# Ledger of designs, part 55: peptides against a protein of PDB entry 2AKA

Target 1, 299 residues: chain A of PDB entry 2AKA
Amino acid sequence: MEDLIPLVNRLQDAFSAIGQNADLDLPQIAVVGGQSAGKSSVLENFVGRDFLPRGSGIVTRRPLVLQLVNSTTEYAEFLHCKGKKFTDFEEVRLEIEAETDRVTGTNKGISPVPINLRVYSPHVLNLTLVDLPGMTKVPVGDQPPDIEFQIRDMLMQFVTKENCLILAVSPANSDLANSDALKIAKEVDPQGQRTIGVITKLDLMDEGTDARDVLENKLLPLRRGYIGVVNRSQKDIDGKKDITAALAAERKFFLSHPSYRHLADRMGTPYLQKVLNQQLTNHIRDTLPGLRNKLQSQL

## One batch from the design tools (peptide; made by RFdiffusion4, then SolubleMPNN)

Design b2_p13_8_s4 (from b2_p13_8, 8 letters changed)
Fold by OpenDDE base, seed 3:
Structure b2_p13_8_s4 (fold): chain B 299 residues (1-299), chain A 13 residues (1-13)
Amino acid sequence: as target 1 above (299 residues)
Amino acid sequence: SIEEALKELEEFL
């Protein structure tokens, strides 16, 4: 069963190489959420490294196909730089920025053309995610005035696909009814069959408030449920706080919190990674027969 | 090629 994710990774790479990304409904997980919802932090916590672009406004400007592969060694490879192994994750970040700027220019525009990044690590489960640009309502700097709609249209290219699972990332310190992630998910998945909810910033909720009803799947039910996580603060990131220490603090948060202690074994980044691995594996198993038949009919 | 990818897929199904 662990071999299904690597198989789909090879298919993704093959299809990316031939430019057919738009027509193939490959089993995948698309990551959606507003700007500053914590999407990039969740992905970095899986790898245990700082490697994604950071800043104010739209940080992710191209889809990032992030292929995590469990390995005895730690390194990264880009599909656009075949044969180059990256062992410094700062160089990985710089390559993402450079490759983004090469295609979009200096105006901080967006492009629907994916960056394909594979990370080998002893600290990851096999998992493939597509990180998508954060939804925004306000253009910043030299961004086009219609940037909100450009981002939306880009997201829709992924999340409308039947074989796409949706990782909807919402901050707990904002009204969940106003979550851009859950709004777009409900638009394309009205029955909540393809959507996994992630609730970030649980540590930043006002005193006397909690997200218990959300995490118990009672407020806005999703078939695949919700998982709460606690990411590093921006101050902790800027201070280069170790991700391993942050994961220990996350575990302590859930265990010690009166509203979440009973859910603690079904919360946190390690549990999220496990659930995503399992759900993606099962989803691949269910969808591959149909995909095979479709591909055979096109030959 | 798509054909090679399909062949690999058939080995796992």
Scores: peptide ipSAE 0.049, ipTM 0.746, DockQ to the pose 0.688
Fold by OpenDDE base, seed 5:
Structure b2_p13_8_s4 (fold): chain B 299 residues (1-299), chain A 13 residues (1-13)
Amino acid sequence: as target 1 above (299 residues)
Amino acid sequence: SIEEALKELEEFL
């Protein structure tokens, strides 16, 4: 059953090569959230490597189709530079930045043209995610005044597709009612059928507050529920704190926290990765018959 | 190719 994700990856690559990626309702998971919500940190935690662009403002400026493939070897490859194997994940980061800048220029603009990155690792489950630009309201630097709407329009190209699952990433240290991720998800998935909630920054909540009601699916119910995670702090990222150590600290956080200990087995990055693999696999299985028929009609 | 991917898809259905 895990072989279904690699199959869809091959379809994604084939369609990317012919420029049709935007028109195909391929089974996928789009990652959405406000700026600094922790989207890229969640993805890096899956890989166990620092490899995504970092900085102030909009970090992800093109859709990143991240294809995780369980393998005995660890390396990355880009669709735009086939045959080059990256074993240094800093070089992966630099390639993402360079390829982003090649299309968007140096003005920190955005482009809807995806970057396709495949990561082979023994530490990942088969999983494909589309990392999308963080929603923002305030243009910075040379960004166009309408950057908020450009990002929104880009996200809508993905999340409006019926075969798109939505990974809605929200920080716990902000009002969930103000979550950009959950707002956009509710707009396109009003029944909460396609949305998986991720709650980050649980360790940054004010003393005496917790996100228990959110994580128990009581505040804004999603059919697919919520999963809490604890990412590295920006200081820990800048200090290159080991992700493996951070994952151990995350587990300890949930187990030791009075409000979350009873949920601990259904929380954290490893559990999230497992759930996403299962959800995507099942979603692929359910959508493949329709996809086959659509593809056959286009040939 | 898309055709190869479709053939593989048919094996899973």
Scores: peptide ipSAE 0.055, ipTM 0.742, DockQ to the pose 0.653
Fold by OpenDDE base, seed 4:
Structure b2_p13_8_s4 (fold): chain B 299 residues (1-299), chain A 13 residues (1-13)
Amino acid sequence: as target 1 above (299 residues)
Amino acid sequence: SIEEALKELEEFL
């Protein structure tokens, strides 16, 4: 059986090349969460490299279609500059920033036009994610006063699609009942059929508190459940702490924590990658017949 | 192309 994820990647590339990506309900996973929820760290932990823009405020300002492809070699390629292989992931970050600024200008505005990035790596499973701008309530710098609504409108273009799965990223050190990610997911997926919960910052919770009930799917139940992860601290990121070492620390965290030890085999970034690969593959299989019929009717 | 991708999809399904 051919890998379904690469097949859908070719469809995504073809539709992006003709500017029709917004009109097609392709099977995909959209990543949503508030600013500083840990989305970028989750995605970088999948790749094992620092390559996403960082900073205060809105970092992701265009949708990033991140196509992870298992390969014997490690490099990145953008759809807008095919044939250029990036082996330095700092150059990948700079290209994302440059390509974002080319479309949005210097005002830190947003654009719904996606950037398509493919990362080949021996350290990844086949997985495609659409990283979306972080939800915010406060304009930063020269951002328009309605930036919150512009972001929400952009997110809605993706998450309202029936074939879109939602990776809702929420920090555990904040009130999860007030999570922007879980709120938007509940708005468009009220039965929790399309939403996968990711709980970050479990290591930053107040002493004597835990997210056990959330991770056990007892507090805010999702059909697809929750997966806890532990990302590098900002100090560790700034200090260029190796992601492999951080993943080992994450495993140790879950194994040693009294509230999470029993869940440890169903937690952490490597498990999240496996689950997302499996769920996306199954979702593609389920949706492809309907997609075929729709596409054939449009020809 | 979109046509090639559709053809691949049709061959797979």
Scores: peptide ipSAE 0.041, ipTM 0.736, DockQ to the pose 0.715
Fold by OpenDDE base, seed 1:
Structure b2_p13_8_s4 (fold): chain B 299 residues (1-299), chain A 13 residues (1-13)
Amino acid sequence: as target 1 above (299 residues)
Amino acid sequence: SIEEALKELEEFL
């Protein structure tokens, strides 16, 4: 069962090498959310390393196919520079930035061409995610005035595919009815069959408010439900707070919060990682027979 | 190659 994700990773790499990444309906999880929704922080918390570009505005400007592989060793590899092993995750961040700039130029433009990053770690479950550019309404710097639509069009290339699961990342400190992630998910998955909700910033909610009804799947029901997470604060990031310590603080948050204590075993980053591994594995199993038939018909 | 990946896929199905 655990071998299905690595198998799809090999398919993804093979299709990437021939330029067909956008055309195949491979079983995958696309990560969608507004800018600053906490997408990158969720991904970094899975790895336990700071390795994604940081900044204001649009940080992710190309799709990032993040392939997590459980291993006894810790290192990263890019598909565009095969054979180079990265053990310093700052170098991983720099390579993402450099490879992004190589294709998009200096104007902070976007490209639909994925970056493929594989991370081997003893601290991860087998999991593949496609991190997509954050939805934005306001162009920054030299971005074209239609950048919002360019991002939406890019996201639609992934999330419209029937074999794409959608990880919709929404901040709890914003009106969920206005969540860009849930809006785009509802557009392409109106019955909520392919969408997994992630609620970030639960620690930043106004005093006397909570997201209990959302997390209990009562407000905006998704078949696959919602999982709450607590990421490091900007102060914690700037202070270089260890992710392991942040995960312990997250667990403590859920256990100590009156509204969330009863949900605590079904919340947090470690639980999210387990759920995503299971969901992806099951989804691969269900979709592979159809994919095989499609591919055989093209040979 | 895609063909190799397909063969591997067939072994798992």
Scores: peptide ipSAE 0.057, ipTM 0.754, DockQ to the pose 0.731

## One batch from the design tools (peptide; made by RFdiffusion4, then SolubleMPNN)

Design b2_p14_1_s1 (from b2_p14_1, 5 letters changed)
Fold by OpenDDE base, seed 2:
Structure b2_p14_1_s1 (fold): chain B 299 residues (1-299), chain A 14 residues (1-14)
Amino acid sequence: as target 1 above (299 residues)
Amino acid sequence: STIQELLELIEELE
């Protein structure tokens, strides 16, 4: 069933074109997390390129439908500018920023209208994710004072849908009980049936502490479990540290850590990609009959 | 229609 993810991509594109995207319960994975939780780094590690906007405060201000497609070539294309192939991923970043500003203006506001980005690469598995704005409590710039609630309302439009899987990204160096990602996931998925936990910043935990109990699914159990990852530090990103080197360091981290060595084969970014590809494929298969019936009723 | 074409594709993959 290798063609199921591309099928959903076509559905997403078609419904976006006719303005019905918000009314559809498409099988998808929504990425949620607090600001600076490491969402952007996880997504960039999948592609192996720096291409997402960076900065202080709310960086993602529109939903980004990121469609990864395994291909012999490497390039990106946007639904809003068909026919243009991007090979420079800095230009991809700039286009995301420009397209975001075109809709939201200069006040750093948010919009629920998605940006559709497709990335072809020999280094990716077929995978579609919806990157959502990071949850925050503090407005920045000219943002309205209720921006926190605007973001939450936007997220709820996605994560309340039954066919939406939730990739909840939480930093290990913060109290998991205070994780914005896990809080919103628990609100809409109280039984933990459609939530996948990602634990970032494992390398930044205080000495003498670890997230073993979380990663072993013993603290806050999720049916789909937890996967730990180690991203580049902000210093490494600013210094343009190679992502390939970072992935090797991540593998070394898990293998060499006394608390995580026994979990190493079920941790890290490459494993996360594989798991998400498999889970999305299976989820699409399970939801296709219902989706077909819904589409038939709309003819 | 595009929807009809997609429905046909879904049917083939089920």
Scores: peptide ipSAE 0.257, ipTM 0.860, DockQ to the pose 0.112
Fold by OpenDDE base, seed 3:
Structure b2_p14_1_s1 (fold): chain B 299 residues (1-299), chain A 14 residues (1-14)
Amino acid sequence: as target 1 above (299 residues)
Amino acid sequence: STIQELLELIEELE
């Protein structure tokens, strides 16, 4: 079953090479969330490295197909520069930025053309995610005034696909009813069949408040439920806090919190990664026969 | 064809 994810990786690479991303409904997980919802931090926590662009405003400006592959070695490869192995993840970050700027220019615009990044690591489970630009209402720099709608339209190209699972990332310290991620998910998945909820910033909630009802799937029920995580603070990121230490702190947070202790074994980044691996694997298994039939009919 | 190549990829695991 574990080999199904690498298969989809090869399919994604092939489709990216021919520019026909929209023609096939590939089984995949699209990551959606508002700006600063914690999407990048979640992905970096999976890898255990700082490798995604950081900054103010819209940071992710192209879809990033992130293919995690369990391996005895640790390195990264881009589809757009085959044969080059990156062992310094700072260079990975720089390449993402450079490749983004190459297509979008310096105006902080967006492009629907994906960047395909494969990361080999002994510290990851096989998992493929499509990181999408963060939803925002405020243009920055030379961005067009309708950037919000451009981002939305880009996201819709992915999340409207029947075989696309949606990882909806929402911060706990904001009103969940106003979550951009959950709103878009509800729009395209009204029955909550394809959506996995991630709740970040649980450590930043006001004293006397908690997200227990959300995490117990009682407030806004999703078939696939919710998983809470605690990411590094911006201060921790700037201070180069080790991700391993952050993961330990996350575990401690859930175990020691009166409202979350009983859920601790079903919370946190490691559990999220495991669940996503399983969900994606099962989803691929369920969708492959249909994909095969569709391809056969086009011969 | 590209479609044939994609089918072959799928068939590798089936």
Scores: peptide ipSAE 0.256, ipTM 0.857, DockQ to the pose 0.157
Fold by OpenDDE base, seed 5:
Structure b2_p14_1_s1 (fold): chain B 299 residues (1-299), chain A 14 residues (1-14)
Amino acid sequence: as target 1 above (299 residues)
Amino acid sequence: STIQELLELIEELE
């Protein structure tokens, strides 16, 4: 018996090759959040490598289908350059940038055409995520003035699908009630059935404030709950601070924080990865019958 | 076809 997540990966690859069928609703997790919400850092923390484009404004400009595969070896592969194994994750970052620019140009525009990246690593659990462009209100560079709506329209193509789980990434140092991620999630998932909340930047909250109520699922309840994480600071990222060290610091943060220590075992990037693996696996299992029927209709 | 193969795999997993 094969793992269910790799099965979906194969489905994704196959359908990418023949063109995405709008009628096919693959079980997947779409990652949504405002710009600078910490989405990229969360994904990089899963891999333990710096491999995503960085910069101001819209960094992710194409959907990135990130397929994490537990393996004894560590390397990355792109669907658009089959057979090439990347062992240097800096080269992975450069390839993402190059492939993005190839389609969107240098105007910082966006494209709905996904980049498919598979990462094999002994440090990951099987997990597939679709990283989507960060929501923004301010065009940069040569972006069209309606870039905000273009991004939203792109996101809606994913998050409106019934089989799409939503990883809503929100920074704690901003008003969570006004979180772009949670707003869009609430719009398409009003009952909170498909949304997993991630709260970043907990370490950047003002002294005397905390996100305990949110993390305990008491403020803005989601069926699948919330998980807090602590990412590297921008200074740490620029200084290329080791992700392993950052993960240790994250653990220490939760354990030592008076508001979060009781939740520490259900917080942090490693726990988030486990939860997502489990939830995606279960979600795939639940949706397989429907997926089968759809595949049959395509024969 | 790839779809057929995947379909068969899904059926085996159910």
Scores: peptide ipSAE 0.243, ipTM 0.856, DockQ to the pose 0.148
Fold by OpenDDE base, seed 4:
Structure b2_p14_1_s1 (fold): chain B 299 residues (1-299), chain A 14 residues (1-14)
Amino acid sequence: as target 1 above (299 residues)
Amino acid sequence: STIQELLELIEELE
């Protein structure tokens, strides 16, 4: 079972090299969320490093296949530059930006061509995620006026696939009923069979309010449930607050909060990683027969 | 081929 995720990684790499990614329905988790939903922070918390582009407007402009691999060493590798090991995660961020600009130009356009990034770390569980561009309404820079629909079309290429699980990232300090992530998930997964809900910004909710009903899966039920997380604030990020310290603060938040303390053992970034690892592993196992048949048909 | 090798790995795991 431990080898299933690495196997899918090899499949992803092989198919990317052949240019067949668009035609494959690999078992995967696509990450969706609106702009500023906390999506990048969730992914960075998994790695324990700052390595994703940040900024206003659309930050992720190409799909990022993020392959986390548990290892005794810590470094990153890109499929487009094999043999180069990145140990400075700022350089990883810069490479993502450079590779994005190489394909999309400097007009902040988008491209459906994935960037494949593998991160080896002793601090991660084996886990592969496809980070997708954040949903937005307002074009920035030289983006075309229909950029919102271009992003939606790109997302649909992934989330409509039957073997694609959806990690829907939604901020708690906004109306969850109007969450972009949950709306698109509901559109393609109306029965909530493929969607995992992540609720961010629980620490930023108005005093006297909480997301207990959502986290208990009572308001907008998903078969795979919801997991709450607390990310670093923008101030903390700018101040270079350590992610490890932030994870400790997250644990403290859930334990000390009257509305969440009873859920604390099923909340937080570490638990989310564990759940995603398990769900992806099980999902791969369930889809292997179909994957085998598809590969056979391509020989 | 790489595809053949991957197919064999999948079959081994099943």
Scores: peptide ipSAE 0.251, ipTM 0.859, DockQ to the pose 0.149

Design b2_p14_1_s2 (from b2_p14_1, 6 letters changed)
Fold by OpenDDE base, seed 4:
Structure b2_p14_1_s2 (fold): chain B 299 residues (1-299), chain A 14 residues (1-14)
Amino acid sequence: as target 1 above (299 residues)
Amino acid sequence: SVIDEVLALIKELE
C-alpha cells in the first residue's frame, strides 16, 4: 500500500500541470497567519533549512505548495523546473522569489497561482502544506490599497473548502483574542473542526504571563487542539543560527518553563510535525471516497 | 494519464 500523502501529492502535481481547470477540493493543510506571526519559521524548522523569502510586509505572495518527503537524500525540486535538483537552500529561496516576481511583477502584488516545491530530506516526515500570504492591513511599496482584501480573498479560496485543514499560526506575545489566524479560522470553521492552532513566540511573552490556558485548549477550544513552538529570533535568523540548535533550545524552553513543563511532550516543532503528518494522513483517508467520486464525475 | 493512474490507486486503497 502506497503512502496516502505521496498519493495526494501526485494529484496536486497532475492538476497543477494541466492548470486550475478543475475546482477540486483536495485534502490539504492551508497555513494562515498574520504577517510576522512566525509561519515561515515554523515551515523552515520542519525542513531544518532557511529557504523561504524573508522581509518586512508581504513576503509570501503566491500560494506555496510545500511537499515534504522523507528520503535518504536532501534536495528540493520545483514543479515549474522539473529535473533540476536544488541542494543549496539559498538557491531555493531565490527561485521562489524569482518565480513569484515572474508572475506578479515588481509591484509586490499577489497571485493565486501556486508554486509547487518538493523537499526531500531525512529530517522530515511526509507532509504537505499550502503556505498562504500573511494577512496584513497596510499596503507597502506600490501595492494596491486593497491588498488586504486581495489577500483575504485568496485565503478564502483555500480555507472555505471542506477538505482543507487550517493551520492557524498565532503569536503568543500578541492578544490571541485578536489573532488574525484564529479569526479567519473561526469565520470559516465556526465549530473548530478543521483548525489546528500553532502558538509561536512563547519565549517573547511578558514576564508573569503565559499561554497555558490556550495550549491546554481551555480558552479558545479547537477539536484538533493547539501546539506551542519556539522559533529562532530574527537576530538568530539573520545570524544564521543553526535550526538544530534552535530545536534543542525549544525543547529546553518547554521543559524548564513552570507553566509548560507538564505539556512539554506535546509541544515543539518535532511534535507538531508528527501531529500534522498523522492528521493529514487520517484526513486523506476520510476524504478519499468522496474525492474519487468527484474526480470520476468530472473527468 | 497521470490522473487515471491516481484514480486507479485511490480505488485500490479503498
Scores: peptide ipSAE 0.080, ipTM 0.782, DockQ to the pose 0.110
Fold by OpenDDE base, seed 3:
Structure b2_p14_1_s2 (fold): chain B 299 residues (1-299), chain A 14 residues (1-14)
Amino acid sequence: as target 1 above (299 residues)
Amino acid sequence: SVIDEVLALIKELE
């Protein structure tokens, strides 16, 4: 059953190549969250490399279809430059930026056209995620005044699909009731059937406060529950703190925290990756019969 | 084709 994700990846690539992505309801996980919610950090922690664009404001400006493939070798490939293997993940970051700018221009606009990136690594489980632009309310620089709505419309193209799971990323140090991720998820998934909650920045909560009730799925219940993670701080990122060391610190955080120690085995980036692999695999299994019927009708 | 592979897999799952 582990082979289901790679199989769907091949299908995804094939349809992307022929421009049919918009009309297909492929089983996938879309990552949503406000700007600075920690989405990019979660993805980088899965890979164990710094490879996503950094900056203030809107960083992700095109959907990034990130296909993680467990392999004995470590390299990346883009669908738009077939045959080129990237072994330097800094070059991967630069290619994402260049390809983004090629389509959107230098005005920091957005495009709904995905970038397809496959990463082979011994450090990943098979997993495909669609990283989406962070939701924002305030245009920056030369961005169009309606950029918020453009982003929302783009996200809706993904999250409204019935076969799309939603990874809703919310920071713990902000009011969860005002989470952009959970708001959009609730709009398209009112029964909480397709949404997986990720709570970031647990280490940045005020002393005497915790997110225990959220993580125990008691406050804002989701069928698929919540997983807490601790990402590197911006200081750590700027200082190029090793992701492996950060993952160890994350484990220590949960084990040592009085509010989270009992949940520690069901928290953290490695557990999140495992859960997402399992959830996606099961989701593919459940949705493939319907997908077959749709595909057969179009052949 | 990739589609044929997917269809074959789906058939096996039924």
Scores: peptide ipSAE 0.075, ipTM 0.778, DockQ to the pose 0.096
Fold by OpenDDE base, seed 1:
Structure b2_p14_1_s2 (fold): chain B 299 residues (1-299), chain A 14 residues (1-14)
Amino acid sequence: as target 1 above (299 residues)
Amino acid sequence: SVIDEVLALIKELE
């Protein structure tokens, strides 16, 4: 069952090599969310390493196809530089930045051309995610005034595909009704069939408030439900707090919180990773017959 | 081709 994700990875790589990534409705999970919603932190928590670009404004400026592969060894590989194994994840971060700049230039522009990154690790489940640029309203640097719409158009290229699952990342410390992630998901998935909700920043909610109703799938129901996570604080990130320690703190948070303790076994980053692995695997299984037929017809 | 190989794998898994 776990072999289906690697199979689709090979498809992704093959189609990327021939420039057809955008043309095929591959079973995949696209990650969407507003700027600073916590998307990158969630992905880094899966890997257990700091490897994504950091900064203010639009950090992710190209789609990042992140292929996590369970392995006895730990290293990363980029499709654009085959044969080079990265064991230092700081170098991975630098390569993402360099490759992004190579295509987008210095104006902080965006490009729809994906970066394909594969991470082998004993600490991950097989999982592929497409990290998309964060939705923003305010141009930064030399970005054009319509950068918001450029980002939205890019996201739509992914999330409009029927075989695309949507990981909608929303911060709990903001009005969920105004979540950029849930808005775009609702636009393309009005019945909530393809959307998985992730609620971040639960630890940053105002005292006396909680997201229990959201997490219990009672406020804005999604077929695939919601999973709450607690990422490292900015202080923790700046202080280089270990991700493993942060995951332990996350577990403690849910267990000790009066509003969430009853949900604790269905919350947190490890559970999210497991759910996404299962969801993606099942989704691939369901879509493969149709994909096969389509591919065969093109031969 | 890589695509052919992948298609073959898909067939084997179904």
Scores: peptide ipSAE 0.054, ipTM 0.768, DockQ to the pose 0.112
Fold by OpenDDE base, seed 5:
Structure b2_p14_1_s2 (fold): chain B 299 residues (1-299), chain A 14 residues (1-14)
Amino acid sequence: as target 1 above (299 residues)
Amino acid sequence: SVIDEVLALIKELE
């Protein structure tokens, strides 16, 4: 039933072509989190390539529908430039930036118009994620003063949908009670039925502290639980530290950490990918009958 | 239509 994700990908592409109906709740995973929470880094770790915009302030400024497809080949394609295969992921990054700027301008504004990116790779599981702008409270550059609310409104368009799973990305080196991701998730999913917690920056926690209680789902319980990950530092990213090496270091981190050793097999980016693939597949299966009925009613 | 094709595929998978 892994083929269900590609099926939904085709639906996403089709709806992008004809105009997406707001009444149609496609089964999907929306990625939410505060600025610098590590969302983009998690996604790059899935692909094993540096391909997302980087910089100060808001990195993701348009929804990025990231369709990962397991394949024997490695390349990327954009829906807005069909037929062009990208094998250099730096060019992918540049295209995202260019396409973003084309719509938003150079003022670091945001747009609700999605960018659809499909990545074929032997190193990925079938998985579709919608990367959303990071929640921020401080406008930068020429951003409108209400940018915080614009971002929030954009996120709400996705996360309020019943068929939307929420990947809530929170940094461990901040108070979880202050997690923008978990706050918005709790607002729209008060029972924690649609939310998957990701805890980043576990390696940046103060000495003598840990997130064990969070990762064991004891502090702020989610039905779908929490998965801890260790991303590359910004310095490592800027230095183009190899993602494969970073993933190995992540594994070592969990295995060697006294507070996380017992959880190590249920932590890390590879495990997160597996869980998301499974959960998305199951979610699609559960929602397809309803989706079919809605589609038929709109014909 | 593309939608019809997708619906047909969904039906086959169910």
Scores: peptide ipSAE 0.047, ipTM 0.756, DockQ to the pose 0.112

